# Peptides against a protein of PDB entry 6UG1: the designs that were tried, part 228

Target 1, 304 residues: chain A of PDB entry 6UG1
Amino acid sequence: SNEERKRRKYFHMLYLVCLMVHGFIRNEWINSKRLSRKLSNLVPEKVFELLHPQKDEELPLRSTRKLLDGLKKCMELWQKHWKITKKYDNVGLYMRTWKEIEMSANNKRKFKTLKRSDFLRAVSKGHGDPDISVQGFVAMLRACNVNARLIMSCQPPDFTNMKIDTSLNGNNAYKDMVKYPIFWCEVWDKFSKKWITVDPVNLKTIEQVRLHSKLAPKGVACCERNMLRYVIAYDRKYGCRDVTRRYAQWMNSKVRKRRITKDDFGEKWFRKVITALHHRKRTKIDDYEDQYFFQRDESEGIPD
Target 2, 301 residues: chain A of PDB entry 6UG1 as posed
Amino acid sequence: SNEERKRRKYFHMLYLVCLMVHGFIRNEWINSKRLSRKLSNLVPEKVFELLHPQKDEELPLRSTRKLLDGLKKCMELWQKHWKITKKYDNEGLYMRTWKEIEMSANNKRKFKTLKRSDFLRAVSKGHGDPDISVQGFVAMLRACNVNARLIMSCQPPDFTNMKIDTSLNAYKDMVKYPIFWCEVWDKFSKKWITVDPVNLKTIEQVRLHSKLAPKGVACCERNMLRYVIAYDRKYGCRDVTRRYAQWMNSKVRKRRITKDDFGEKWFRKVITALHHRKRTKIDDYEDQYFFRRDESEGIPD

## One batch from the design tools (peptide; made by RFdiffusion4, then SolubleMPNN)

Design b2_p27_2_s3 (from b2_p27_2, 15 letters changed)
Fold by OpenDDE base, seed 3:
Structure b2_p27_2_s3 (fold): chain B 304 residues (1-304), chain A 27 residues (1-27)
Amino acid sequence: as target 1 above (304 residues)
Amino acid sequence: MITYENVIKEALEKHKELIEELLKEVK
């Protein structure tokens, strides 16, 4: 019905705001000075120097290579720090079906909210789910004065799915779900004027995204609970930016159709949400990033 | 234990005014 279509659209909007606010709160928590002091001690001086290479005036690529080597060593150090990776409770922050949402509304489970103190303890001990681990890795890089962003792929329910029953087949569902991350890191490369993508936990990869990312879900089974639609970046200065364009190969042709921003109303609304979560002034880094997104939009073209 | 329900509850409790403002145009 038209009513059910509206209900799903509005619930998607509410859910999206809640996820984006969650990302903002986690980004604030990882800026903890107490946590920063503890995590900086995990990084030896030699690795710190690689994270902060001098500018090579002859070949700036040499400086980028040092930074990449430093980030690789930081991932290795993080693996040594992290002792226990817990499975997600149920589906974590992966996408729920409409049926699961309806069933959950009936089951008033007393969910225990993770307190800030519990989060900081979990990161400090190296004990938690993959999302806590990624968030802790971003905190470690920030403790080393690296311009690292927390990236969140927000997974609100699919408002374009109008099926009544959206039950997923249970076999291997967890393995397919966790094949691609929901949280990752980006690091600013001041030499190349680009963001470097870092997945320290799931795929354990570093990439310089050009046209496609390894972190973009591929295949039907993986996309059931992880649909790339809203990739939000949270920086150390409480900036909030939509970086979906970096990771979406087909933003205009495919991804936009599944976003609230498919129409002018949704675009204006989503811009208000981003603005409300963006607490810093614009920088030259934002100019370079917007130029890159513009070039990516021109290169994709307008879908016929 | 990051449940969706906890994320929503925490978001609704901390950002009630913002959420209500952002959703006013949805009525």
Scores: peptide ipSAE 0.036, ipTM 0.707, DockQ to the pose 0.811
Fold by OpenDDE base, seed 4:
Structure b2_p27_2_s3 (fold): chain B 304 residues (1-304), chain A 27 residues (1-27)
Amino acid sequence: as target 1 above (304 residues)
Amino acid sequence: MITYENVIKEALEKHKELIEELLKEVK
């Protein structure tokens, strides 16, 4: 019905706000001074120097290569620190079906609340789910004075799916779900004036995204619980930015159709949410990023 | 008439546990 379409749209909006607020709070937690002091000790001086290379005036690419090598070594150090990777409870922050949401209303599940103190302890010990691990990795880079962002791929229920029964049957459902991450890192490269993508936990990859990312879900089974729609960046100064354009090859033709921003009402609403979560002034880094997004939008063209 | 505010109110009532799970870090 038209009413059910409105209900799913508005519930999607509420769910998206909850996810974006979750990402904001986790970003505050990883700014802990106590955690920063502990995590800085994981990075030896030689790796710190690679993270902060001098500008090579002859070939700036050499400086970028040092930074990339430093980030690779940080990923290796992080793997040594992280002792226990827990599975997600249920689906974690991956996308729920409408049936799962409806069934959850009938089942009053006592969810264990993860307190800030428990999170900080989990990161410090290296015990937790993949999301906690990625968030801790961002905290370690920030402890080394690296301009690292926490990236969250927000997975609200698909308001474009009007099927009543959306039960996902399959023994491999968890494996397909976790094939691509929900959280990752971006690092600012001051030499190339670009963000470097870092997945320290899932794919264990460093990428300089051009047209598409390895972190973008591919295949029907993987996209059932992980649809690239809302990739939100949280920086150390409590900036909040939509960076979906970096990771979406087909932003205009495919991704936009599954976003709340497909219409003017949804676009205005989503801008208000971003503005409410963005607690810093604009910088030259934001100018370079917006220029990159503009060029990517022009290069994709308007879908026919 | 289905409004955003009405859907929020209904969702907060029906899906309280789910919303608390999503916001479990706020408490």
Scores: peptide ipSAE 0.204, ipTM 0.814, DockQ to the pose 0.055
Fold by OpenDDE base, seed 5:
Structure b2_p27_2_s3 (fold): chain B 304 residues (1-304), chain A 27 residues (1-27)
Amino acid sequence: as target 1 above (304 residues)
Amino acid sequence: MITYENVIKEALEKHKELIEELLKEVK
């Protein structure tokens, strides 16, 4: 019905705000000075120097290569630190079906609230789910004075799915779900004027995204619980930015149709949400990023 | 009439636990 369509749209909007606020709060927690002091000790001086290379005036690419090598070594150090990767209790922050949402309304589940203290302890010990691990990795890079962003792929229920039963059946459901991350890292490369994508936990990859990212879910089964629609970046200064354009090959033709921003109302609403979560002044880094997104929009073209 | 406000109200009532899970860090 038209009513159910409106209900799903508005519930999607509420759920999206909750996810974006969750990302914001986790971004605050990883700025903990106490955690920072502990995590900085994981990074040897030689690795710290690679994270902060001098500008090579002859070939700036050499400086980028040092930074990339430093980030690779940081991923290796992080793997040594992380002792226990817990499975998600259910689907974590992956996309729920509409049926799962309806069923959850009837079942009072005692969710354990993760307190800030518990999170900081989990990161410090290297015990937690993949999301906590990624968030801790971002904290470690920030502890090394790296301009690292926490990236969150927000997975609100698909308001474009009007099926009554959207249950996902299959033995591989969890494996397909966790094939691609929900959280990852971006690091500012001051030499190339680009964000470097880092997945320290899931795919264990570093990318300089041009047109395609390995972190973008591929295949029907993987996209059932991980649909790339809202990739939100949280920086160390409490900036909040939509970086979906980086990871979406087909932003205009495919991704936009699945976003609340498909219409003017949704675009204006979503801009208000981003603005409410953006607690810093604009910088030249934002200008370079916006220029990159503009060039990507022009290069994709307008779908016929 | 289904309004955003009504859906929020209903969601806060019916999906309280889910919302609390998502916002578990704010408590």
Scores: peptide ipSAE 0.118, ipTM 0.763, DockQ to the pose 0.056
Fold by OpenDDE base, seed 2:
Formats: sequence, C-alpha cells, structure tokens
Structure b2_p27_2_s3 (fold): chain B 304 residues (1-304), chain A 27 residues (1-27)
Amino acid sequence: as target 1 above (304 residues)
Amino acid sequence: MITYENVIKEALEKHKELIEELLKEVK
C-alpha cells in the first residue's frame, strides 16, 4: 500500500539516524586519551616517520609512497596486536530485512550493549569483532597524529523493497554478508590532497580510490545485507561527512534511487542530520574533497 | 494520515529494544 511505503520510508529515516549516531559515538570513544597513549606504543619510531614524511618538492609522489608504506606497516602491526576476531552476533550492523525487523519487535531479545569501558578494554587487548578492530585501528593512527577518519557504511532497511517475505535462507549468508566491511578507515594524504582508503581487517587493502573501490559490495548475495547507500565519515575533530560518492561508481544512476535523498524532502532532511552531527568548522580538506566529488559527478553524468 | 512523527513514535514504541541497542552507546 501507499501507507506501508510511507511507513518503511520513515522507519528507514529513523534507523539511519540511529546508525549515524552510533558511528558518531564510536568515533568519540576512539578519541580516548587513555587508549591513544596505549596504542601509540604499538608504532615504532621508524613507522611513525613513514607516516609523517617530509614533503618532496621535486616529486610529491615519493612522500605519498612513504605514507602508504607506513600505513601498510601499521596494518601489519595491527594484525599482530589483534589476537581474537569474534564473529558478529547475528548480523551485527549489516542490513536487516523487513521481516527480521517485524520479528524483532515481537521477540524480547536481550541485546548485550557494549559499554565504553568494555570497548576501550577490547581494543586495548585486541579482542573483538571486525568493527571494533577497525575502530581501534583508526584510534592507533590518530594516536600517531595521523588524520584518520572512521568510515561507516550505514545499512538501514531498504525502504524501496516492498516485498513482504525476503527470507535470506542461505547457509553461506554469513560469509556473503562479511565479504565486504561496514567499517573502514580513510587517511588524509596532504601531498596528493586525497583521502586514502584503508581496510585493515576484512580485505586488508590500501587503495587510492579513483572511479571504484574494492570495498564496494559486488554481487546479489553480498548486496542483500550490504548495500552501499550511506557511507559516512567521522573525523578526529568530530566532523561528519557523506563520502558515498567516493565509493559509488554509479551514484546518480543506481545509488541515489536507494537513498532517502532521492527527493527534495529527503535531501533537506538528510542535510539536517549531517549538520547536526558535524561539530567542526569547514577546512581546506573539505574543499578538496568536495571538488573531487564534483568532478566525479560530472564524469558520471546525468543518467539518461 | 501517516506522518513522519507518528511513524517515529510508533517505531520507538514497537522497536524500543532495537533502538535502545543502537542508542545505548549514546548514554
């Protein structure tokens, strides 16, 4: 019905706000001074120097290469630190079906909420799920004075799916779900004036995204619980930015149709949510990022 | 008429546990 369509749209909006607030809180937790002091000790001086190369005036690419090498070594150090990768309880923050949402309303489930103290302990010990591990990696980079962002791919239920029963019955559903991450890292490269994408846990990759990312879900099975729609960046200064454009090859033709921002009401609403979570002043880094997004929009064109 | 506010109120009531799970880290 038209009413059910509205209900799913508005529930999607509420769920999206909850996810974005969750990302904001995790971003605050990883700014812990106590955690920072512990995690900085994981990075030896030689790796710290690679993270902070001098600007090569002749060939800025040499400085970028040093930074990339430093980030690679940080991923290796992080893997040595991380002792226990726990499976997600159920689906974690991956996308739920409408049926699962309806069933969850009827079932009193005791959800174990992770407290800030437990999170900080988990990161410090290297024990937790992949999301906690990524968040801890961002904390380690921030402890080394690297401008690292926490990235969250927000997975609200698909309000464009009007099917009642989308039972995901596959035995491989978990493997397909976790094939692509929900959380990752971005690092500012001051030399190239671009964000570097870092997945330290899942794909264990570093990339300089041009047109497409390895982190963008591909294939029907992977997209059932991980639809790239709302990729939100949380920086060390409590900035909040929509960076979906970086990871979406087909933002205008495909992704926009699955977002609340497909109409003017949704666009204005989503802008208000971003503004409410953005607790810093604009910087030149934001200007370079917006220029990159503009160029990507022009290059994609308007879908015919 | 289904309003955004009414759906939010209903969702907060019906999905309280899920929303609290997502937001408990806010406190």
Scores: peptide ipSAE 0.074, ipTM 0.737, DockQ to the pose 0.056

Design b2_p27_2_s4 (from b2_p27_2, 13 letters changed)
Fold by OpenDDE base, seed 5:
Structure b2_p27_2_s4 (fold): chain B 304 residues (1-304), chain A 27 residues (1-27)
Amino acid sequence: as target 1 above (304 residues)
Amino acid sequence: MLTYENVIKEALEKHKELIEELLKEVE
């Protein structure tokens, strides 16, 4: 019905705000000075120097290569630190079906609230789910004065799916779900004027995204619980930015149709949400990023 | 008429636990 379509749209909007607020709060927690002091000790001086290379005036790419090597070593150090990767309880922050949402309304589940203190302890011990691990990795890079962003792929229920039963059946459901991350890192490369993508936990990869990212879900089964629609970046200064364009090859033709921003109302609403979560002044880094997104939009073209 | 505000209100009532799970960091 038209009513059910509106209900799913509005519930998607609420759910998206909750997810974006969750990412914001995790971004605050990883800015903990106590955690920062503890995590900085994981990074040897030689690795710290690689994270902060001098500008090579002859070949700026050499400086980028040092930074990339430093980030690789940081991923290796992080793997040594992280002792226990817990499975997600149920689906974590992956996309729920409409049936699962409806069923959850009937089942009073006592969810264990993860307090800030518990999070900080989990990161410090290296015990937690993959999301906590990624967030801790971002905290470690920030502790080393690296301009690292927490990236969250927000997975609200698909308001474009009007099927009554959207149950996902299959023995591989969890494996397919966790194949691609929900959280990752971006690091500012001051030499190339680009964000470097870092997945320290899931794919254990570093990318300089041009047109395609390895972090973008591929295949029907993987996209059932991880649909790339809202990739939100949270920086150390409480900036909040939509960076979906980086990871979406087909932003205009495919991704936009699955976003609340497909219409003018949704675009205006989503801009208000981003603005409410963006607590810093604009910088030249934002200008370079916006220029990159503009070039990517022009290069994709308008779908016929 | 189904409004955004009504859907929010109903969702907060019916999906309280799910919302608390999503916002489990703010309590």
Scores: peptide ipSAE 0.125, ipTM 0.747, DockQ to the pose 0.055; fails the geometry check
Fold by OpenDDE base, seed 3:
Structure b2_p27_2_s4 (fold): chain B 304 residues (1-304), chain A 27 residues (1-27)
Amino acid sequence: as target 1 above (304 residues)
Amino acid sequence: MLTYENVIKEALEKHKELIEELLKEVE
């Protein structure tokens, strides 16, 4: 019905705001000075120097290579720090079906909210789910004065799915779900004027995204609970930016159709949400990033 | 540990005014 279509759209909007606010709160928590002091001690001086290479005036690529090597060593150090990776409770922050949402509303489960103190303890001990681990990795890089962003792929329910029963087949569902991350890191490369993508936990990869990312879900089974639609970046200065364009190969042709921003109303609304979560002034880094997104939009073209 | 329900609840409690403002444009 038209009513059910509206209900799903509005619930998607509410859910999206809640996820984006969650990302903002986690980004605030990882800026903890107490946590920063503890995590900086995990990084030896030699690795710190690689994270802060001098500018090579002859070949700036040499400086980028040092930074990449430093980031690789930081991932290795992080693996040594992290002792226990817990499974997600149920589906974590992966996408729920409409049926699961309806069933959850009926089951008043007392959910225990993770407190800031519990989060900081979990990161400090190296004990938690993959999302906590990624967030802790971003905190470690920030403790080393690296311009690292927390990236969140927001997974609100699919408002374009109008099926009543959206039950997923249970076999291997967890393995397929966790094949691609929901949280990752980006690091600013001041030499190449680009963001470097870092997945320290799931795929354990570093990439310089050009046209496509390894972190973009591929295949039907993986996309059931992880649909790339809203990739939000939270920086150390409480900036909030939509970086979906970096990770979406087919933003205009495919991804936009599944976003609230498919129409002018949704675009204006989503811009207000981003603005409300963006607490810093614009920088030259934002100019370089916007130029890159513009070039990516021109290169994709307008879908016929 | 963070269930979607906890995320929503925490978000609704902490950002009630923002959520209400953002949702008023939807009516």
Scores: peptide ipSAE 0.050, ipTM 0.691, DockQ to the pose 0.796; fails the geometry check
Fold by OpenDDE base, seed 2:
Structure b2_p27_2_s4 (fold): chain B 304 residues (1-304), chain A 27 residues (1-27)
Amino acid sequence: as target 1 above (304 residues)
Amino acid sequence: MLTYENVIKEALEKHKELIEELLKEVE
């Protein structure tokens, strides 16, 4: 019905706000001074120097290469620190079906709340799920004075899916779900004036995204619980930015149709949510990022 | 007419536990 379509749209909006607020809170937690002091000790001086290369005036690419090498070594150090990767409870923050949401309303489940203190302890010990691990990695980079963002791919239920029963019955459903991350890292490269994408936990990759990312879900099975629609960046100064354009090859033709921002009402609403979570002034880094997104929009063109 | 506010209120009541799970770090 038209009413059910509206209900799913509005519930999607609520769910999206909850996810974005969750990302904001986790970003605050990883700014813990106590955690920062502990995690900085994981990074030896030689690796710190690679993270902070001098600008090569002749060939800025040499400085970028040093930074990339530093980030690679940080991923290796992080893997040594991280002792226990827990499985997600159920689906974690991956996308739920409408049926699962309806069933959850009927089932009183006691969820164990993760307190800030428990999170900080988990990161410090290297014990937790992949999301906690990624968040801890961002904290380690921030402890080394690296401009690292926490990235969250928000997975609200698909309001464009009007099917009642989308039972995801596959035995491999968990493997397909976790094939691509929900959380990752971005690092500002001041030399190339670009964000570097870092997945320290899942794919264990560093990339400089041009047209496509390895982190973008591919294949029907992977996209059932991980649809790239809302990739939100949380920086060390409590900035909040939509960076979906970086990871979406087909933003205009495919991704926009699955977003609340497909209409003017949704666009205005989503801007208000971003503005409410954005607690810093604009910087030149934001200008370079917006220029990159503009160029990507022009290069994709308007879908015919 | 089904308004955003009414759907949000209903959803907050009906899906309280799910919302609390998603926001469990706010406390």
Scores: peptide ipSAE 0.129, ipTM 0.764, DockQ to the pose 0.054
Fold by OpenDDE base, seed 1:
Structure b2_p27_2_s4 (fold): chain B 304 residues (1-304), chain A 27 residues (1-27)
Amino acid sequence: as target 1 above (304 residues)
Amino acid sequence: MLTYENVIKEALEKHKELIEELLKEVE
């Protein structure tokens, strides 16, 4: 019905706000001074120097290469620190089906609230789910004075899916779900004026995204619980930005149709949510990023 | 008429536990 379509749209909006607030809170937690002091000790001076290369005036690319090498070594150091990767409870922050949402209303599950203290302890010990691990990695880079963002791929239920039963009964459902990350890192390259994508936990990759990312879910099974729609960046100064354009190859043709921002009402609403979570002034970094997004939009064109 | 506010209110009541899970870090 038209009513059910509206209900799913509005519930999607609520769910999206909850996820975006979750990302904001995790971003505050990883700014912990106590955690920063502990995690800085994981990075030896030689790696710290690679993270902060001098500007090569002849070939700025040499400075970028040093930064990339530093980030690779940080990813290796982080893997040594991280002792236990826990499985997600249920589906974690991956996308729920409408049926799962309806069924959850009937099941009074005592959700264990992860407190800030428990999170900080988990990161310090190297024990937790992949999301905690990624968030801890961002904290380690921030502890080394790297301009690292926490990236969250928000997975609200698909309001465009009007099917009643989407039973995801596959034996490999968990494996397909976790094939691509929900959280990752971006690092500002001051030499190339670009964000570097870092997945330290799942794919263990560093990318300079041009047209597509390896972190973008591919294949039907992986996209059932992980649809790239709302990729939100949280920086160390409490900035909040929609960076979906970086990771979406087909923003205009495919991704927009599955976003709340497909219409003017949804665009204005989503902009208000981003603005409410954005607690810093605009910088030249934002200008370079917006210019990159503009160029990516022009290069995709308008879908026929 | 089904409004955003009404759907949100109903959802907060009906899906309280799910919302508490999603907001489990705010409390």
Scores: peptide ipSAE 0.160, ipTM 0.791, DockQ to the pose 0.055

